# Designs tried in a protein design run: peptides against a protein of PDB entry 7BDX. Part 260

Target 1, 212 residues: chain A of PDB entry 7BDX
Amino acid sequence: EMGAAACTLLWGVSSSEEVVKAILGGDKALKFFSITGQTMESFVKSLDGDVQELDSDESQFVFALAGIVTNVAAIACGREFLVNSSRVLLDTILQLLGDLKPGQCTKLKVLMLMSLYNVSINLKGLKYISESPGFIPLLWWLLSDPDAEVCLHVLRLVQSVVLEPEVFSKSASEFRSSLPLQRILAMSKSRNPRLQTAAQELLEDLRTLEHN

## One batch from the design tools (peptide; made by RFdiffusion4, then SolubleMPNN)

Design b2_p25_1_s2 (from b2_p25_1, 17 letters changed)
Fold by OpenDDE base, seed 4:
Structure b2_p25_1_s2 (fold): chain B 212 residues (1-212), chain C 212 residues (1-212), chain A 25 residues (1-25)
Amino acid sequence: as target 1 above (212 residues)
Amino acid sequence: as target 1 above (212 residues)
Amino acid sequence: EGITVEELENEPGRETRKETQQLGE
């Protein structure tokens, strides 16, 4: 309980850029983000048996950790820190996104995808995550989720790749050959306006890349 | 480990007034400080047997909690919050300071005394803690500590009482009759300059009160 | 009632991403 409460407060205050700078300016940041990855990994590994009550203190603790990572990645210096000093955490997030089944830990998936999206704002971060083994298959795996928010954040991450010619060109053949176009087209007709917009924008970006 | 790391980061960032405001502006503050008191109490109660390794993750977690309380109490709105909404936490801190033996959990004692000192800056806080049962005996019990930092923060808290006529007048007879004057005089000769200064200032304040 | 912890997220559009690149991000 207390750990989850403390982490949740830290998550809340990490929405401030100044707090992110304070977190990273200390000598504890590296250790914290290392243990964060391990903790998230341990949590996801524990799910292979029992349907953990999503409302558990443990779940809330891990959600807060993922939220902190997201908020850190929202800041330029936070992205720089993650990409330079916490690559193992990024690898862990990518792995966990692959390990989770469709509909499993939806909130955690959303938070992890949000963190990766924020990291992808940094060109070095985008390069790092997009060059990860199985990244393109992972995107399509994640896009198979029944949750509209999961799919939204996947589409945003896909768009980050598509909008960067240097990154997209390296994997363009694999990307085009495996693209779940019918699924994206279906999402562009979603009743969820955010998902609809994200799918439509991505389709427009893809069309632009076919004509160039 | 992770809980201690998260709490330690929260402690670090709580040195900011804006972070204290953010902590208190949320709907989670009451629950957090309630559980904080319980966690600190549980830790101190666990000490009655084993010399807990002061360097444990549990110790670090509780130190971070006490540090957060101290930082919250350093801010005007934080003092107001503690005095109005977290009196049970203040009672817990007072109790724990009584339960700890001289030389036991010195770092925690210092942090708790620092928090009480900060609370004592608020007149309502000073009234609340000074009207607690056995407060004056507790001060002398704490002043029996062999640690100079414990004694320093006790002297500062005693000074907060002495400098407030409305508070001091209510207990002046008990205070004067039980005052460990010889110990304070010995501290005014300490090689520790902070302890020496605090003892000297308190002796000057006490002399001023005898002449008025 | 889910503890709504406010999250900060950057939502760069096409232009914002170009600006980020210009900043060396």
Scores: peptide ipSAE 0.021, ipTM 0.773, DockQ to the pose 0.050; fails the geometry check
Fold by OpenDDE base, seed 3:
Structure b2_p25_1_s2 (fold): chain B 212 residues (1-212), chain C 212 residues (1-212), chain A 25 residues (1-25)
Amino acid sequence: as target 1 above (212 residues)
Amino acid sequence: as target 1 above (212 residues)
Amino acid sequence: EGITVEELENEPGRETRKETQQLGE
């Protein structure tokens, strides 16, 4: 309980850039983000056995951790910190996104995808994420999720790759050969306006790349 | 480990007034400070049995909590919040200061005394603390501590009472009859310059009150 | 010369349709 409450407050205040700078300016940031990854990993590994109620204090704690990572990644210095000093955390997030089944821990997936998207705003972050082993298969695995918000954030991350020629060129062949086009087309017809728009924009971006 | 790390970061960032305002502006502040008191109480109660190593994650967590309370109390709106909405926490701090033996959990005592001192900057806070049952005996119990920093912060809190005529008048008879004058005089001769100064100033303030 | 926080956000030439998402609880 107390840990979850404290971490939730830290999540809330981490919406401020100045708070993110304060977190990163401290001597404890490295250790914190290291333990964050381990804690998230331990949580996801625990799901294979006991149906941890998604409303548990443990889940709230992990959500807050993922929220903190997201908010840190929203800031330029936070992105730089993550890609320079906390790469293992990024690797952990990518791993956990692969370990989670479709429909499993949707809220956590959304937060992790948001964090990766934010990291991807920096070219160095985008390069690091996109060069991760199995990244493209992971995107399609995640896009198979029945949850519209998960799919939305996957599409945003895909768009982040597609809009960067230097990154996209390295994976273009695999991307084109494995693209779940029918799934994206189905999303472009979604009743969820955010998902619909994101899918339409991505399809337009992909068409632009086919003509170039 | 993770809880202590998160709470320690929250402590660090709570040094900012804007962060304190953000904590208090959220819907979770009441619950957080309620659980904070319970957590601190549970920690102190656990000390009667197992020699919890003062360097444990649990101790670091509780230190961070006490630090957060101190930082919140350093801000005007934080003092108002504590005295209006978290009185039970103040009662808990007073209780825990009584439960701890001389020389026991010195760092925690210092933080708790700092928080009470900060609360006492507000007249409403000072009134609330000073009207607590056994407050004067508690001050003398704490002043018996062998630790100079504990004693320093006790003297500062005593001074806060002495300098407020409206508060001091209510307890003046008990204060005068129970004052550990020889102990304060000994502190005025301390080699610790901060303790020496605080004891000297308090003795001067007390002399001024005897002449009025 | 430290890269300013602004310089790290505005990588020249990225069509950043990339609004940072902050989720405060």
Scores: peptide ipSAE 0.035, ipTM 0.792, DockQ to the pose 0.066
Fold by OpenDDE base, seed 1:
Structure b2_p25_1_s2 (fold): chain B 212 residues (1-212), chain C 212 residues (1-212), chain A 25 residues (1-25)
Amino acid sequence: as target 1 above (212 residues)
Amino acid sequence: as target 1 above (212 residues)
Amino acid sequence: EGITVEELENEPGRETRKETQQLGE
């Protein structure tokens, strides 16, 4: 309980750039993000057993941790810190996104995808995550999720890759050969306006790349 | 471990006024400070049994909580919040200071005394803590501590009472009748220069009040 | 010359709709 409450408050205040700078300016940041990865991994591994209630103190605690990572990645110095000093955490987030089944831990999956999207804003961050083993298969695995918000954040991450020629050129063959085009076309007809727009924009971006 | 790390980071960033405002501006502040009091109370009650190592994750966690309370009380809006909405926490801190033996949990005792001193900067806060049952006996109990830093923070809290005529007049009879003058005189000869100065200043303030 | 925080945020070449999503609670 108390740990979850403290972590939740830290998440709330980490929405400020000055707070992110204060977190990263301390000697404790490296340790904190190392333990964060381990804690999130332990939580996801526990889900294969008991139906831990999605609203447990433990789940709320892990959501707050993922929220903190997202807010750190929203700031330029935070992205630099994660990509330079916390690569193990990024690898852990990618692994955990692969370990979760479709429809499982939707809220956590959204937060982790948001953190990776924020990391992808920097070219160095985008290179690092897109060069991760199994990244393209992972995107398609996540896009099989029934949740519209999960799919939205996957489409945003795909768009981040597609809009960067230097990165896209390295994966273009695999990307084109495995693209779940019918799934993306179905999303462009979604009743969710955010998902509909994101899918439509991505389809336009992909068409532009076929003509170049 | 992870809870202690999160709470320790929250303590570090709470040194900023803007972070204190962000903590208190959220809907979670009341719950956080309620659980804080309970957590600190549970920790202090556990000390009568096993020699929990002073450097345990639990002790570090509780120190961080007490540090957050201190930092909140350092800011005007934080003092107002504590005195208006978290009186139970203030009552808990006063109780725990009484429950701890001389030389026991020195670091926690210092942090709690610092928080009460910060609360005492507001006249409303000073009134509230000084009107608490057994406040004057508690000051003398704490002044029996062998630790110079504990005694320093007690003397500062006593000075806050003595320098406020409206508050001091209500307790002046009890204060004068129970004052451990020989102990304060001994502190005025301490090798610790901060303790020496604080004891000397308090003795001067007390002499000024006897002549008026 | 240290790349300013602003220069790191505004990498001039990426037309990514850089809406950093801060999740406030």
Scores: peptide ipSAE 0.034, ipTM 0.789, DockQ to the pose 0.065
Fold by OpenDDE base, seed 5:
Structure b2_p25_1_s2 (fold): chain B 212 residues (1-212), chain C 212 residues (1-212), chain A 25 residues (1-25)
Amino acid sequence: as target 1 above (212 residues)
Amino acid sequence: as target 1 above (212 residues)
Amino acid sequence: EGITVEELENEPGRETRKETQQLGE
C-alpha cells in the first residue's frame, strides 16, 4: 500500500520537467531505474498463475513505475539518461512487451509503449530500440493485440521508425517482408478514430517510401 | 527495496515548493499522509524486538516518509494541510516521539522533530501541537536524549513555544514548574556549537520572560 | 546543487509529431 501511494505521487509530480531534472540530478536515479526494471519484470513473471486483480496495490505500483519512465522519457535529458545509463531498463521493457500475451496487462503495455515512443523521439533512442534483437517481430506481436490503445501505440512506434530514413533503411528488407499489411488496413477502418487515423497516416507514409 | 527508492526520490523532489503544491493538489494526498502515519507507527512498534539495522530498506522508507512530512511542513500550504486534514499524522508523530526511548532511532526522532518544528512556524500548528495532551512532559522526555541533534531540535521546538506569548501563556505555569533548567544549562556549555547556541538563546528568551 | 543538464540540443531535424505524452493523473 504505502509503496504504491508513494510511487503514484512520484508519477504525478514527474509530469513536470523540473521534477524530472531533479530526479536525474540526484545520485539515486540509477538505482531507482535499475530496481524499476527488476520490479516490473518480477510483476510480469508473477502473472502467469494468479489473476492479480488490475486494482491491486502491486499493479498500481508497477503502473506508477511505468508512468514515471514515460514522463522521464518525455524530456530530452530523460531520454539521454535512459539511453546512456538505463539501457537494461529499455531492454527489460522490450522483453516484457514480448512476454505478455495478446490481451494481457493492457494498461501496462500502453504505458511501456508510451515510454518507448518517447525514447524514440530521440534519434539515439530510436536507433537503440530499433536495433534491439527481435524488434520487428515484437512490433507485429504487439500489433496482434485486441486492444485499440495497444495497437495505437504500436502504430506510433512503427511510424517513428518509418519516418527516420537512417533507421528504416537498416531494417527495410525485414520490415517490408514481414509487414502485417492486412492488419494495418483493418485498423484504418477501425471505429476508434485515433487508431483509424494512426493506421491511415502509417499507410500513407509506407506508400511514400515505396515511391521513393 | 523499490518502495524505499521511490519514497527517497519523492523526499528529494519534495524540497521544492512547487512539488509540495503538486503533492497537495492531487486527490491522493490525504491517503498518502494517512498511510504514512500508519507505516511509521508500525515501524516503531516493530523495533522493541529486533535491532532493525539503521540501513534496512524499511528504515530508509520510514526516514523518507518523515522527510516528506518535513518538506511539506516547510511550506505554508503544507502546514495548513497537515493541521487541517492530517491531524492524525501529527498525533502519531507526537506519540512515536513519546514511545521511543532515549538514544533509540535518533535519525527518525530528528526528522519527526524537524517536521513538528516546521508545523510550529504556523501559529495554528503551534497551537495544535502545544495543546496536545502531555506535550510539555514529552519535550522534557526528548530533551533527556544523549543525541545532540535530538536535543537541538527539542530546544528549537521549546523556543517556538516560548516566543509565542499566546501559546506560552496557556502552559506557562506547567512549563515553569517542570523546566529542566540544569539540563538546558548543561547544553549551553556543549561542545556542539549549534546545541550551545540554541541553549543560550533559549536561556536568554526565558530570562526575558521572567522580567516581563 | 541541481546539476543543470545543459541543453542537449534537440536534434533539429526530426519533425516527429513530438506529442510527448506526459501522463499526470
Scores: peptide ipSAE 0.035, ipTM 0.790, DockQ to the pose 0.058; fails the geometry check

Design b2_p25_1_s3 (from b2_p25_1, 17 letters changed)
Fold by OpenDDE base, seed 5:
Structure b2_p25_1_s3 (fold): chain B 212 residues (1-212), chain C 212 residues (1-212), chain A 25 residues (1-25)
Amino acid sequence: as target 1 above (212 residues)
Amino acid sequence: as target 1 above (212 residues)
Amino acid sequence: EGITVEELENEPGVETRLETQQLGL
């Protein structure tokens, strides 16, 4: 209980840039983010058993950890820190997104995808995650999720790759050969307006790249 | 481990007034401080057994909790919150300071005494803690500690009581009858300059009150 | 002022249209 309460407070205050700077300025940041990855991994591995209540203290603790990573990645120094000093955490997030089944731990997937999107705003971060082994298959695996919010954040991450020529050129062949075009076209007809817009924008970006 | 790391980061960032305001402005503050008291109490009760390593994750977690309470009490809104909404935590700190033996958990005692000193800066806080049952005997019990830093913070808390006429008048009879004057006089000869100065200042304040 | 108990410092960086997640999702 207390760990979840402390981590929840830390998540709340990490919405401030000055708090992110203070977290990263301390000598504890490296240890914190290394244990964050291990704790998130341990939680996801524990899900092979009984249906853990999503409202448990353990779930809240892991959500707060993912929220802190997201808020840190929301700041330029936080992105630089993650890409330079906490690559293992980024690798862990990518692995956990692959290990979770469609419809499993939707809230955690959304938080992890938001953290990766925030990292992708930095070209160095986008390069790192897009060069990760199995990244393109992972995007399509995640896009098969029945949850509209998961799919939305996947589309936004795909758009970050597509809009960066230096990154897209490296994956363009694999991307074109494996693109779930029918799935994206179906999302462009979604009743969810955010998902509909994101899918339509990505389809327009892809059409522009086919003509160039 | 992770709980201690998260709580340590929260402690570090709680040195900021804006972070303390953010912690207290959230709906989680009451729950956090209630569990803080329970966790600190559970830790102190566990010390009846084997010598827990002072450098354990559990010790670090409890030190971070005490540090957060201290930093919250350093801010005017934090003192008001503690005195209005978290009196049980103040009662717990007073109880734990009584339960710990001289020389036991010195670092935790110092942090708890610092939190009480910070609370004592507010007249409402000083009234609350000084009107607590057994407060005067507790001060003298703590002043028997062999640790100079424990004794220093006790002397500072005693000085807060002595310098406030509205508070001191209520305890003056008990205070005068039980004052460990020889112990304070010995501290005024300490090789520790901070302890020496604090003891000398308190002796001057007490002499001034005897002549008024 | 009250006693603040600090742990040690290091330095900062800049904003973009980033998703900040507050408690309550």
Scores: peptide ipSAE 0.038, ipTM 0.745, DockQ to the pose 0.205
Fold by OpenDDE base, seed 2:
Structure b2_p25_1_s3 (fold): chain B 212 residues (1-212), chain C 212 residues (1-212), chain A 25 residues (1-25)
Amino acid sequence: as target 1 above (212 residues)
Amino acid sequence: as target 1 above (212 residues)
Amino acid sequence: EGITVEELENEPGVETRLETQQLGL
């Protein structure tokens, strides 16, 4: 209980750039983000395929941790910190996204995907994530999720890869050979306007890359 | 571990007025400070007279909580919040200061006394604390502590009572009858300059009240 | 700009599942 409440408050205040700078300016930041990864991993391992009680203190705690990582990654210095000093946390997030089943822990997946998207704004972060083993297969597997928000954030992360020639060129062959084009086309017809727009934009970016 | 790390970060960032406002502007503030009191109480009850491991995750967690309360009480809106909406936490702090033995949990006592001192800057807070059952006996008992920092913060809290005629008049008889004058005089001769100064100032304030 | 996430109100938001009928799965 208390840990979840403290972490939730820390999450709320981490929306401020000055708070992110304060978190990172302390000697505790490295340890905190190391324990964050371990805590998230322990939670996902404990799920044993059971229905996650979304409202549990444990769930709320892990959501708050994922929220803090997202808010840190929203700030330039936070991205630099994660990409330079907390790469194990990024590896953990990628692993956990692979370990969760379609439809399992949707809210946590969304938060983790948002954090990866924020990290992808940094070219060094985008390079690091996209060079992760199994990254492209992971994106397509996550895009098979029945959840529209999961799919939305996957599409945005895919777009970040597509828009960076230095990154896309390294994975272009694998990307093109495995691209779930029919799934993306179906999403471009979604009634969810955010998903529809993200799928349309990605399809436009892909068409531009085929003509160049 | 993770809870202590999160709470320590929240403590560090709570030194900002804007962070205190953000903490208090959320719907979770009431619950957080309620659980804070319960957590501090549970910790003190678990001590069973054993030597507190000052470096334990549990100790660090409770110190961070007491630090957050202190930082919130340092801000005007934070004092108003504590005095209006979190009185049970103030009651808990007073209780825990009574339950701890002389020399026991010195760092926690100092943090709790600092929070009460900050609350005492608000006349409504000072009234609330000073009207607590056994408050004057508690101050004298705490002033018997072998720790100079505990005694320093008790002297400052006593001074806050003495300097407010509206508060002092209600307890003046009990205060004068039980005043450990010899102890305060001994502290005015301390080699600790902060303790010496605080004891001298309080003695001057007391002399002024005897001549009026 | 990065996405900041304030406390997502745990509204028991009905997971907006992609209806299989609309996706032709």
Scores: peptide ipSAE 0.037, ipTM 0.747, DockQ to the pose 0.109; fails the geometry check
Fold by OpenDDE base, seed 3:
Structure b2_p25_1_s3 (fold): chain B 212 residues (1-212), chain C 212 residues (1-212), chain A 25 residues (1-25)
Amino acid sequence: as target 1 above (212 residues)
Amino acid sequence: as target 1 above (212 residues)
Amino acid sequence: EGITVEELENEPGVETRLETQQLGL
């Protein structure tokens, strides 16, 4: 209980840039983000055995950790820190997104995808995650999720790759050969307006890349 | 481990007034401070059985909690919150300071005394803690500690009482009858300059009250 | 004057499309 409450408060205050700077300027940041990855990994590994109540203290704790990572990645110095000093955490997030089944831990997937999206705002971050082993298959695995918010944040991450020619050129062959175009087209007709818009924009970006 | 790390980061960032306002402005503050008192109490109760390593994750977690309370009490809105909405926590801190033996959990005692001192800056806070059952005996119990920092923060809290005529007048008879004057006089000769100064100032304040 | 305990240091950084998570969606 108390750990989850403390972590939830840290998550809330981490929405401030000054708080992110304070977190990173301390001598505890490296240790914190190292243990964060391990804690998230332990939680995801525990899901195969026990019906983790989605509202458990453990779930709330891990959600708060993912929220903190997201808020850190929302700040420029936070992205620089993660990409320079906490790459193992980024690798862990990518791995955990692959280990989770469609419909499993939707909230955690959304938070992790938001963190990766924020990291992708930095060209160095985008390069790092997009060069990760199995990154493109992972995107399509995640895009198979029944959850519209998961799919939305996947589409945003795909868009970040597509909008960077230097990044896209390295993976363009695999990307084009495996693109779940019918799935994206179906999303462009979604009743969810956010998902619909994101899918439409991505389809426009893809058409632009085919004509150039 | 992770709970202590998260709480330690929350402690560090809580040194900012804006972070304290953010903590208190959230809907989680009441729950957090309620559980904080319970967690600190559980820790102190566990000390009679297990040699809690002073550097344990549990110790660090509780130190961070006491640090957060101190930093919240360092801000005007934080004092108002504690005195209006978290009185049980103040009662818990007073109780725990009584339950701890001389030389036991020195760091925690210092943090708790610092929090009470900060609360005492608010006249409503000073009234609340000074009207607590056994408050004067508690001050003298704590002043018997061999630790100079514990004694320093006790003297500062005593000074807060002495400098407020409205508060002091209610307890003046008990205060004068039980005052460990020889102990305070010994502290005024301490080799610790902070303790020496605090004891000298308190002795001057006491002399002023005897002549008025 | 209030007593503060533990201070943390600060470093600066970069740009735009931020997913900021407020307290627990």
Scores: peptide ipSAE 0.017, ipTM 0.751, DockQ to the pose 0.224; fails the geometry check
Fold by OpenDDE base, seed 1:
Structure b2_p25_1_s3 (fold): chain B 212 residues (1-212), chain C 212 residues (1-212), chain A 25 residues (1-25)
Amino acid sequence: as target 1 above (212 residues)
Amino acid sequence: as target 1 above (212 residues)
Amino acid sequence: EGITVEELENEPGVETRLETQQLGL
């Protein structure tokens, strides 16, 4: 309980750029983000056995941790910190997104995808995550999720890859050969307007890349 | 471990007025400070049995909690919040200061005394704590501590009472009859310059009140 | 008058939109 309450408060205040700077300017930041990855990993591993109530203190605690990572990644200095000093945390997030089944831990997936999207705004971050082993298969695995919010955040992350020629050129052949075009076309017809728009924009960007 | 790390970061950032406003502006603040009191109480109660290593994760966690309370009380809106919405936490801090033996948990005592001192800057806060049952005996109990920092923070809290005529007049007879004058005179000869100064200033303030 | 600080809903972490679009104006 108390740990979840403290982490929830830290999440709330981490929406401020000045708070992110204060977190990262301290000597405790490195340790915190190291333990964050371990804690998130331990939680995801615990899901295979027990029906942990999604509303548990442990779930809320891990959501707050993922929220903090997202808010840190939302700020330029936070992105730089994660890409330079906490690469193991990024590796952990990528791994955990692969370990979670379709429909499992939707809120956590969304927060982790948002954090990766924020990191992808940094060209160095985008290079790092896109060069990770199995990154393209991971995107398609996540895009198989029945949840519209998970799919939305996957499409946004895919768009960040497509919009960066240096990154896209390295993986263009694998990307084109494995593209779940029918799935993206189905999303462009979604009743969720945000998902519909994101799928349409991505399809337009992909068409533009085929003509160049 | 993770809870202590999160709470330590929250403590660090709570030195900012804007962070204190953000903490208190959220719906989670009331719950956080309620659980804070309970957690601190549970920790102090656990000390009677086990030689908890002072460097334990639990000790660091409780120090961070007490540090957060202190930093919140350092800000005007934080004092108002504690005095209006978290009186049970103030009662808990007063109780815990009574439960701890001389020389026990010096750092925690200092943080709790600093929080009470900060609250005492608010006239409503000073009234509330000084009207608490056994407040004057508690001050003398704490002043029996061998630690110079504990004694310093007790003297500062006593001075806040003495400097407020409306508060002091209510307790003046009990205060004068129980005053550990020989102990304060001994502190005015301390090798610790901060303790020496605080004891001298208090003795001067007390002499001024005897002549008025 | 009490400053009714609006409930900062537990909004999911702040996503920054592509900051790169603002550098192109």
Scores: peptide ipSAE 0.014, ipTM 0.751, DockQ to the pose 0.066

